# Peptides against a protein of PDB entry 4GXB: the designs that were tried, part 20

Target 1, 277 residues: chain A of PDB entry 4GXB
Amino acid sequence: VPTEEVSLEVLLSNGQKVLVNVLTSDQTEDVLEAVAAKLDLPDDLIGYFSLFLVREKEDGAFSFVRKLQEFELPYVSVTSLRSQEYKIVLRKSYWDSAYDDDVMENRVGLNLLYAQTVSDIERGWILVTKEQHRQLKSLQEKVSKKEFLRLAQTLRHYGYLRFDACVADFPEKDCPVVVSAGNSELSLQLRLPGQQLREGSFRVTRMRCWRVTSSVPLPSGSTSSPGRGRGEVRLELAFEYLMSKDRLQWVTITSPQAIMMSICLQSMVDELMVKKS

## One batch from the design tools (peptide; aimed at target 1 M207 R208 V212 L242)

Design b2_p14_6 (made by RFdiffusion4)
Pose (drawn by RFdiffusion4):
Structure b2_p14_6 (pose): chain A 263 residues (1-190, 198-221, 229-277), chain P 14 residues (1-14)
Amino acid sequence: VPTEEVSLEVLLSNGQKVLVNVLTSDQTEDVLEAVAAKLDLPDDLIGYFSLFLVREKEDGAFSFVRKLQEFELPYVSVTSLRSQEYKIVLRKSYWDSAYDDDVMENRVGLNLLYAQTVSDIERGWILVTKEQHRQLKSLQEKVSKKEFLRLAQTLRHYGYLRFDACVADFPEKDCPVVVSAGNSELSLQLREGSFRVTRMRCWRVTSSVPLPSGGRGEVRLELAFEYLMSKDRLQWVTITSPQAIMMSICLQSMVDELMVKKS
Amino acid sequence: MEVEFLGPLPFEVL
C-alpha cells in the first residue's frame, strides 16, 4: 500500500471513538502506540492491550473476528473489507485477572478496564441475574471505578470473551451453544461444559471451500479440540462457528499466557 | 489433569 497519512477510528469495547492519525503502511504496534498516545496510556502498559477486528452488529455489540497480528496493517485490514460494519477495537488482551493489578495502578488503565467491564456486563459477557444487574448499575453510581472493578472481578465470566451463538457436537451432535473463552478454558453453555486448556492436546481449524451465496461466498468453519476426557481417553469436540479462527486465537493466547507464567 | 501440548494443527481446507 502506498504510504499516506489517514484518519483511523479505533473503538473502545463500549463503542467510544478514539481518532488517530496514522500511516496506511503503519503496522499493528505503530497504530497501538498512536492510540495509547491519544489516550495518555503509559508506554509500559501498552502490552496489556491489543487491537481487534470486529463486526459491529445492529445493536452495537461486537462480534470479534481476530486479534490483529504484528505484521498486519490495521488501516488496510479494516478498509479492505469494504464495509462500514467492520471496526478496529482496543481491548485488554491478557487472561489472568492478576494482571488487572498492574493496569489499575494507572488512571487511564483503570478507566479502560472500567469501560470494558461495564460494557461486558451490559452485553451479557459477564453473567449476572436480572436482579444483580439492577444492583450493579446502582453500585456503579455509588462506588469508585476501582471499587466497581474489584467487585466485577468476582462475577461469573469476568475476563471471558463471548462468541456469537453457534453449534457444537458436545454433548450431542448439532447442539446449540454459546461458547466463551477465559480463565484457561472454553465454556460451552448448551447445561454447561468446561474444557480446560491444559487438557487439550491440540486443536484444529477446518474450512469448507467457498460456496456460492445463499456477492459474498460462504464457508463452513469448525474448531475441533482433542480433549483428555479421562485417563488415557482423548475425545474430539467440534464447534461449528464462523468465529472458529477467533476461538483458535484465544486458545493459543491462553496457552501462551500459561507458558509465560510457567517460565 | 493435563496433556503434552502439541500445538495447533495446520489449517485445513476440506

Design b2_p14_6_s1 (made by RFdiffusion4, then SolubleMPNN; from b2_p14_6, 5 letters changed)
Fold by OpenDDE base, seed 1:
Structure b2_p14_6_s1 (fold): chain B 277 residues (1-277), chain A 14 residues (1-14)
Amino acid sequence: as target 1 above (277 residues)
Amino acid sequence: MEVEYEGPLPHVVR
């Protein structure tokens, strides 16, 4: 792609548009710096955020595709997909809520975390009781962003990334699940007919390894699972998990977001390694 | 065709 000056749209978690003038040859960090400058985010806080490629759903929800890598050209990465559904989103890229303290010290950082948290609650990524929701709404009405975040930090799945409904082979084959990544785990939520919501927690510290596989289903005969067209690429995330003492078991998640899930796993592991050093 | 990428944990010494 020829090097040209272009206007690139970057979305915040709440759908707010940030327009930045960048070069088509600008790498991810260059674009991130441009976004930070546009928002008046200090340079020392840039590292707490990343750019993500997402697919915007009809309801305005974001399906996270992947984190943009350092060598990527965000303009090329998004435009090469030739679909207006794909967007670049700015989001916090750390998992430990302790890092919120650093970000919240700055007005812009505080606003970004607040907007993200409000959006995550509205989308049901953060789980809230009726009473908690009332308290959050009261704080939102008062525009008490710090207090709002402090309360939110105590909520279930705060800081998690929620994926689209998918399928896992746990606890049984072909179980419909909702996967969320955060707090050094994958949470698998399952609601079977007539049963209560069940959650399986898979801690990254108990994973021996994980893998992403991409396969093209062979034209198998008559058992067409309704809805998967012939020739669709199937992505799977599999991880080997220590279920009990000396018992390793593979768990496989079938999801178009398998790549993003693997990125989350690696990111959580990396953060844990930094904390131990 | 299957493409596999394996990501080991850093503490797993191969």
Scores: peptide ipSAE 0.022, ipTM 0.554, DockQ to the pose 0.109
OpenDDE base, seeds 2, 3, 4, 5: peptide ipSAE 0.017, 0.014, 0.022, 0.009; ipTM 0.533, 0.538, 0.549, 0.512; seeds 3, 5 fail the geometry check

Design b2_p14_6_s2 (made by RFdiffusion4, then SolubleMPNN; from b2_p14_6, 4 letters changed)
Fold by OpenDDE base, seed 5:
Structure b2_p14_6_s2 (fold): chain B 277 residues (1-277), chain A 14 residues (1-14)
Amino acid sequence: as target 1 above (277 residues)
Amino acid sequence: MSVEYEGPLPHEVL
């Protein structure tokens, strides 16, 4: 692609648009720096954020596709898909809420975390009780951003990424689940008919290994469910989990977001390794 | 054709 100056749209978690002038040849870090400069985010805080490729749904929610890699060209990565539903999103890229303290010291960092957290609550990524929701609304009305974040940090699934509804083979074959990644775990939420919401927690420290498999279903003649197009790639994330002492079991998640789930797993492991060093 | 990525966890994390 010839090097040209272009206007690139980057979205915040709340859908706010940030327009940056970049080169088509600018790598992910160059674009991230341009976004930071546009927002007046200090250079020392850039490392707490990353650019993600997402698909915008009809309801305006973001389905995370993948994290943009260091050597990618964000302009090419998003435009090559030839669909306006694909967007680049800026989001925090750490898991431990202790790093919020560093980011919150800066006005721009505070605003970014606040906007992300408000959006995550509104989208139901962070789980809140009725009383907690009332308290959060009161703090939002007062524009008490620090107090809002301190309360939010105590909430269930704070800092998690929530994925689209998908299928797992746990606890039963073809079980509908909602997967969330955060706090060094995959949370699998399921609601079976007539039952209460159940959550399975799979901690990364008990995963021996994981794999992503991409397959094209062979056109087997009979049960083409009409909604899966004849050539749709099936993605699966499988992990081998230590269920009990000396008992390993494979768990398989079938999801178009299997790649993003694996990126989250690796990122959580990397962060744990940094903390132990 | 199936593409498979497999990643083990480091022993320090397990």
Scores: peptide ipSAE 0.034, ipTM 0.624, DockQ to the pose 0.102
OpenDDE base, seeds 1, 2, 3, 4: peptide ipSAE 0.033, 0.031, 0.020, 0.033; ipTM 0.625, 0.614, 0.568, 0.623; seeds 2, 3 fail the geometry check

Design b2_p14_6_s3 (made by RFdiffusion4, then SolubleMPNN; from b2_p14_6 with E2S F5Y L6E)
Fold by OpenDDE base, seed 4:
Structure b2_p14_6_s3 (fold): chain B 277 residues (1-277), chain A 14 residues (1-14)
Amino acid sequence: as target 1 above (277 residues)
Amino acid sequence: MSVEYEGPLPFEVL
């Protein structure tokens, strides 16, 4: 791609548009710096955020595809997909809420965390009771962003990334699940026939390894799973989990977001390693 | 080193 100056749209979690003038040859960090400058985010806070490739759904929800890597050219990465559904989103890129303290000390950082948190609650990524929702709305009406965040930090799945409904082979084959990543775990929410809602917590510290695989379903005879077109690539995330003492078991999640799930796993592990050093 | 299993079951009822 020839080096040209272009206007690139970057979205915040709430759908707010940030337009930045960048070169088509600018790498992820260059674009991130341009976004930071546009928002008046200090340089020392840039590292707390990342750019993500997402698919915008009809309802305006974001399906996270992957984190943009350092070597990528964000303009090329998004435009090469030749679909207006694909967007670049700015989001915080750490998991431990303790890092919120650093970000919240700055007005712009505070605003970014607030906007993200409001969006995550509205989308049901953060789980709230009726009473908690009432309290949050009161704080939102008062525009008390710090207090809002402090309350939000106590909520279930605060800081998690929620994925689209998918399928797992645990606890049974072909279980419909909703996966969320955060707090050094994959949370799998499921409801089996005739059962209550259940949540499985898979801590990354108990995962021996994980892998992403891509496969093209062989045209075997009968079981065209309804909805997968002929030739659609099947993505799977598999991890080997310590279920009990000396008992390892593979768990496989079939999802178009398997790549993003693996990125989350790696990111959570990396953060844990930094904290131990 | 035997990894001692001290964690809850992977799935809990909500």
Scores: peptide ipSAE 0.023, ipTM 0.568, DockQ to the pose 0.055
OpenDDE base, seeds 1, 2, 3, 5: peptide ipSAE 0.020, 0.022, 0.020, 0.015; ipTM 0.576, 0.588, 0.575, 0.574; seed 3 fails the geometry check

Design b2_p14_6_s4 (made by RFdiffusion4, then SolubleMPNN; from b2_p14_6, 5 letters changed)
Fold by OpenDDE base, seed 4:
Structure b2_p14_6_s4 (fold): chain B 277 residues (1-277), chain A 14 residues (1-14)
Amino acid sequence: as target 1 above (277 residues)
Amino acid sequence: MSVEYEGPLPHVVL
């Protein structure tokens, strides 16, 4: 691609647009630095954030596709998809809420975390009771961003990434689930017929391994489940989990976001390794 | 053809 100056749109979690002038040849870090500069985010806080490729849904919700890697050219990565649904989003890239303390010391960092957290609550990624929601709204009305975040940090699934509804083979085959990644786990929310909502927690520390597979369903003469078009690529995340002492079991999630799920797993493991060192 | 992406096994020394 010829090196040209272009205007690139980067979204915050709340859909706020940040326009940056970059080169088409600028790598992910260059674009991230440009976004940081545009926001007046200090250089020492840039590492707490990453750029993500997302698909914007009709309702304005973001379906996370993948994290942009260091070698990527964000302008090319998003424009090559030839669809206006694809966006670049800035989001925090750590899992431990302890790192919020570093980010919150800066006004811009505080604003970014606040905007993300508000959005995550509004989208139902963070789970809140009615009373907690009332408290959060009161703090939001007062624009008490620090207090808002401190309360939010105590909430269930704070800092998690929520995925689109998908299917798992656990606890039963073809079980509809909602997967969320955070706090060194995959949380699988499921509702079986006639049962209450259940949540399964799969801690990354109990995963022996994981894999992503891509397959094209063979035209088997059997009734393709209604909704998968002929020739759609099937993505699966499978992980081998220590269910109990000396009992390993494979769990497979079928999702278009399987790649993003695997990126989250790796990122959570990497963060845990940094903390142990 | 299944393309298996094996994420690196974190040697989590359990």
Scores: peptide ipSAE 0.034, ipTM 0.606, DockQ to the pose 0.083
OpenDDE base, seeds 1, 2, 3, 5: peptide ipSAE 0.031, 0.026, 0.034, 0.020; ipTM 0.620, 0.606, 0.619, 0.546

Design b2_p14_7 (made by RFdiffusion4)
Pose (drawn by RFdiffusion4):
Structure b2_p14_7 (pose): chain A 263 residues (1-190, 198-221, 229-277), chain P 14 residues (1-14)
Amino acid sequence: VPTEEVSLEVLLSNGQKVLVNVLTSDQTEDVLEAVAAKLDLPDDLIGYFSLFLVREKEDGAFSFVRKLQEFELPYVSVTSLRSQEYKIVLRKSYWDSAYDDDVMENRVGLNLLYAQTVSDIERGWILVTKEQHRQLKSLQEKVSKKEFLRLAQTLRHYGYLRFDACVADFPEKDCPVVVSAGNSELSLQLREGSFRVTRMRCWRVTSSVPLPSGGRGEVRLELAFEYLMSKDRLQWVTITSPQAIMMSICLQSMVDELMVKKS
Amino acid sequence: SSEELFENPAFDPD
């Protein structure tokens, strides 16, 4: 892409706009640094956040497509799709909530975690009852951002990434499920199954050839993981999802974080 | 079509 200065909108998890001037040839880290500079996020905290390509739904929710890799050009990644529904999003990119402690030591880092946690609750990524949700919106007005986040860290599925509803062959073939990734596992809500990353020997992403539109082709995508169900018993679990690649990215990210910790 | 396989270095059979 010829080098040219452009304006790029990067959204926070709650949809707040962050406008940055970047080059069409800037890569993911360059764009991330420009967003961090605009927000006054310290350099030493940039590594706790990443940029994601998402599809914004009619209701404003985000369906995550992929985490942008180091070699990618974010301006090109989003513009090449030729659709205003696709957005670049900044979100925390680690899994263990112990890292929240490092981020919350800074006012901007705390503000970012607070904003995405509020949105996570509003969009049902964090699981609460109707009554609990009522209480939380109230506590939100009455407590500091820090206190609110400490409470949120104890809520069900805090720190998880939720995927669009899809199907899986667990427990039975073609079961409707909601899949979420977090805390070193995949959660399948059918009843529930919890599949630990350390119990997955491998996983595979498969796609059909592109098919005529039922002007965009369609592809059937599957993410299958080989799971150690019990001693010396491995079983494939298959999820059929247009977000199979994002799920694979999350599994790799969670495995990578476990290995960094182990080292 | 495509297929990609990933091996998990954190796999624990025990």

Design b2_p14_7_s1 (made by RFdiffusion4, then SolubleMPNN; from b2_p14_7, 5 letters changed)
Fold by OpenDDE base, seed 2:
Structure b2_p14_7_s1 (fold): chain B 277 residues (1-277), chain A 14 residues (1-14)
Amino acid sequence: as target 1 above (277 residues)
Amino acid sequence: GSSETFENPVFDPN
């Protein structure tokens, strides 16, 4: 692609559009800096955020595809898909809520965290009780962003990234699950017909390893799930988990977002390594 | 098919 000046749209978690003028040859960090500048986010806070490629659903929700890598050209990455459903989103890229304290000290950082958190609650990524929801609404009406965030930090799945409904082989084969990544874990929520919601928590520190697998299913016989055309790539995330003392078991998640899940795992691992150092 | 495996350096077997 020839180097040209282009207007690139980057979305916040709440769907707010940030338009930046960049070069087609600008790498991810260049674009991120441009977005930060547009938002008046200080340079020292840029590292707390990342750019993500997402697919916008019909309901306006974002399905995270992957984190944009450092060597990527965001303009090319998003436009090459030739679909308007794909967007670039700015989101915080750390997991430990303690880092919120650094970001919240700045007005722009505070606003970004607030907007993201409001969106995550509205989308059901953060789980709230009726009473908590009332309290949050009250704080939102008062525009008390710091207090809102402090309350939100105590909520279940605060800081988690929620994935689209998918399938896992745990606790049983072909179980429909909703996976969320956060707080150095993968949370698998399962609702079987006629049963209560069940949650499995898989801490990253108990994962010996994980694997991303891509495969093209052979046209097996009649049970074509109606929505997958012949020849669609199947993605799976598998991790070997310490279920109990000296007992390792593989858990496999089948999801188009397997790559994103793996990126989350690596990101959580990296953060943990920094803390241990 | 292709696969990529990642070893976890923060794995705690204890």
Scores: peptide ipSAE 0.660, ipTM 0.965, DockQ to the pose 0.790
OpenDDE base, seeds 1, 3, 4, 5: peptide ipSAE 0.659, 0.660, 0.660, 0.659; ipTM 0.965, 0.965, 0.965, 0.965

Design b2_p14_7_s2 (made by RFdiffusion4, then SolubleMPNN; from b2_p14_7, 5 letters changed)
Fold by OpenDDE base, seed 3:
Structure b2_p14_7_s2 (fold): chain B 277 residues (1-277), chain A 14 residues (1-14)
Amino acid sequence: as target 1 above (277 residues)
Amino acid sequence: GSSEVFENPVFDPN
């Protein structure tokens, strides 16, 4: 692709548009720096954020596809998909809420965290009770961003990334689940017929390994699930989990977001390694 | 099909 100056749209979690002028040859970090400059985010806070490729759903929600890698050209990465559904989103890229303290010291950082948190609550990624929701709304009306975040930090699944509904083989085969990644775990929420909502928590420290598998289903004459066209790649994330002492079991998640899940796992692992260091 | 395996360095078998 010839090097040209282009206008690139980067979205915040709340859908706010940030337009930046970049080169088609600019790498992820270059684009991130341009976004930071446009937002007046200090250079020392850039590392707390990343650019993600997402698919915008009909309801405006984002389905995270993957984190943009350092060598990528964001303009090319998004435009090559030839669909306006794909967007680039700026989001915080750390998991430990302790790092919020560093980001919140800056007005722009505070605003970014606030906007993300509001969006995550609105989208149901952060789980809130009725009373908590009332408190959050009150704080939002007062525009007390710091207090809002402090309360939000105590909420269930704060800082988690929620994935689209998918299927797992745990606790039973072909079980519909909603997966969320955060706080060094994968949370699998499931509702079986006639049962209450159940959550399986899989801590990263109890995962020996994980695997991403891509396969093309053979056109088996069996009833193709109505939603998958012929020839769609099936992605799976499997992890080997320590269920009990000396007992490892594989758990497999079938999801088009398996790659993103793997990226989250790696990111959580990386952060844990930094803390041990 | 293709597969990629990731070993977890922070795995605690304890």
Scores: peptide ipSAE 0.642, ipTM 0.963, DockQ to the pose 0.797
OpenDDE base, seeds 1, 2, 4, 5: peptide ipSAE 0.641, 0.641, 0.640, 0.640; ipTM 0.962, 0.963, 0.963, 0.962

Design b2_p14_7_s3 (made by RFdiffusion4, then SolubleMPNN; from b2_p14_7, 7 letters changed)
Fold by OpenDDE base, seed 2:
Structure b2_p14_7_s3 (fold): chain B 277 residues (1-277), chain A 14 residues (1-14)
Amino acid sequence: as target 1 above (277 residues)
Amino acid sequence: GSSVTYENPVFDPN
C-alpha cells in the first residue's frame, strides 16, 4: 500500500469515535500516539492502553478479535478485512486494578476508564447486584467518576474481558460457556437448562501451558451448526490446568476468539512476570 | 491443522 495520509476511526469502549489523521504506513504505536494526542492523553499514560481489532455486532457490542501487534499497520489491518463490521478500539491493556490509580490521576485517563467501565457494566461484562446498580447509577448521575470507579473496582469481573458464548469440554463435553479473562484468570460461566449459573475459575498461575489450535473440520454429515459454512476454520484454546495437587487436566475451549483468549493469557502472564521481577 | 503451545513461566505447581 502506498504511503498516504488517511483518516482513521478509532472507537472507545462506549462507541465514541476518535478520528485521527495518520499515514497508511504508521504502525500500531504511531496510531496509538495519534489517538492519545487527539484525546489529550499524556505520553506517560499511553502504555496503559492498546488498540484492538474488534467486530461490531448488530447490537453494537464488540467482539474482540485480537490485539494489534507492534509491527502491524492498523489502517491496513482493519481495511484489508473489507467489512465495515471491523473496528479498531482503544481499551486499557493492564489487568491489575492498582494501575488504575496511575491512570485516574489524569482527567483524560479518568474519563477513559470511566467510559470503559460504564460500557462494561452496560454490556454485562461487570456483574452487579440490583443494589450496586442503583449505587452506580446514582454516582453516574452525579458524574462522580472517581467514586464510580472505586465502587466498580470492587465488583465481580471488574477489568475482565468478556467473550462471546462458546463451547468448552469442562465440566462436561460440549458445554455452552461464557468465558471472561481478567485478574490473572479465565472465568468460565456455565448455565445448563434448569440449573443455576456455575462459574469455574482458572488461575493463570495454575496453568502449566496453553495451546491454540487451528483446524478445518472435515464435512461430517449430520450436525451442521447452521452458521458455520463448509470449510470454516475452527479455533480452540486448550490449557493444562492444575486441578488439584499433582493432578493436571486439559481444558479445551472452542471459540472463534481463541486467539484473543491466548493473547489475554500471555498478557496476564507478562504482567505477573513484571510484578515478580 | 496447526497449533502453537505456550509454556507458562509463572506456573506454580504448588
Scores: peptide ipSAE 0.706, ipTM 0.969, DockQ to the pose 0.791
OpenDDE base, seeds 1, 3, 4, 5: peptide ipSAE 0.704, 0.706, 0.705, 0.704; ipTM 0.969, 0.969, 0.969, 0.969

Design b2_p14_7_s4 (made by RFdiffusion4, then SolubleMPNN; from b2_p14_7, 5 letters changed)
Fold by OpenDDE base, seed 2:
Structure b2_p14_7_s4 (fold): chain B 277 residues (1-277), chain A 14 residues (1-14)
Amino acid sequence: as target 1 above (277 residues)
Amino acid sequence: GSSETFENPVFDPE
């Protein structure tokens, strides 16, 4: 692609559009810096955020596809898909809520965290009780962003990334699940027939390894997933988990977001490694 | 098909 100046749209979590002028040859960090400059985010806070490729759903929700890598050209990455449903989104890229303290000291950082958190609550990524929702709404009406965040930090799945409904082979084969990544774990929410909603927590520290698999299923006579035509690529995330003392078991998640899940795992691992050092 | 496996350096069997 020839190097040209272009206008690139980057979305915040709440759907706010940030237009930046960049070169088609600008790499991810260059674009991120441009977005930061547009928002007046200090340079020392840029590292707390990343650019993500997402698919915008009909309801306006974002399905995260992957994190944009350092070597990528965001303009090319998004435009090459030739679909308006794909967007670039700015989101915080750390997991430990302790880092919020650094970010929220700055007005712009505070606003970004606030907007993201509001959006995550509205989308049901952060789980709230009725009373908590009332409290949050009150704080929102008062525009008390710091207090809002402090309350939100105590909520279930704060800081988690929620994925689209998918399928896992745990606890049973072909179980419909909703996966969320955060707090150094994968949370699998499932509802078995005739049972209440259950949540399985899989801590990263108990995963020996994980694997991403891409395959083209052979035309098997049983139409497994109604929406997948013959020959569609199937993505799976599998991880070997320490279920009990000295007992490892593979858990497999079938999802088009398997790559994003793997990226989250790696990101959480990286953060844990930094904390150990 | 293709697969990529990642070993976890923070795996704690304890």
Scores: peptide ipSAE 0.652, ipTM 0.963, DockQ to the pose 0.786
OpenDDE base, seeds 1, 3, 4, 5: peptide ipSAE 0.650, 0.652, 0.651, 0.650; ipTM 0.963, 0.964, 0.963, 0.963

Design b2_p14_8 (made by RFdiffusion4)
Pose (drawn by RFdiffusion4):
Structure b2_p14_8 (pose): chain A 263 residues (1-190, 198-221, 229-277), chain P 14 residues (1-14)
Amino acid sequence: VPTEEVSLEVLLSNGQKVLVNVLTSDQTEDVLEAVAAKLDLPDDLIGYFSLFLVREKEDGAFSFVRKLQEFELPYVSVTSLRSQEYKIVLRKSYWDSAYDDDVMENRVGLNLLYAQTVSDIERGWILVTKEQHRQLKSLQEKVSKKEFLRLAQTLRHYGYLRFDACVADFPEKDCPVVVSAGNSELSLQLREGSFRVTRMRCWRVTSSVPLPSGGRGEVRLELAFEYLMSKDRLQWVTITSPQAIMMSICLQSMVDELMVKKS
Amino acid sequence: MNLLSFTNNPAFEP
């Protein structure tokens, strides 16, 4: 891509706009640094956040497509799709909530965690009852951002990433499920199954060839993971999802974080 | 179906 200065909108998890001037040839880290500079996020906290490509739904929710890799050009990644529904999003990119402590030491870092947690509750990524949700919106007005986040850290699925509804062959073939990734596991809500990353020997991402539109082709995508169900018993679990690649990225990210910790 | 990727888990626990 010829080098040219352009304006790029990067959204926070709640949809707040962050406008940055970047080059068409800037890579992911360059764009991330420009967003951090605009938000006044310290350099030493940039590594706790990443940029994601998402599809914004009609209701404003985001369906995560992929985390942008180091070699990618974010301006090109989003513009090449030729659709205004696709957005670049900044979101925390670690899994263990112990790292929230490092981020919350800074006002901007705390504000970012607070904003995405509020959105996570509003969009049902964090699981609460109708009554609890009512209480939370109230506590939100009455407590500091820090206090609100400490409470949110104890809520079901705090720190998880939720995927569009899809199907899996667990427990039975073609079961409708909601899959979420977090806390070193995949959660399948059918009843529920919890599949620990440390019990996955491997996982595979498969695709059909592109098919005519039922001007975009369609592809059947699957994420299958080989799971240690019990001693010396491995069983494949298959998820059929247009977001199979994002799920694979989350599994790799969670495995990588476990290994960094182990080291 | 075509394989896009295959990943071995270094954190696997037998």

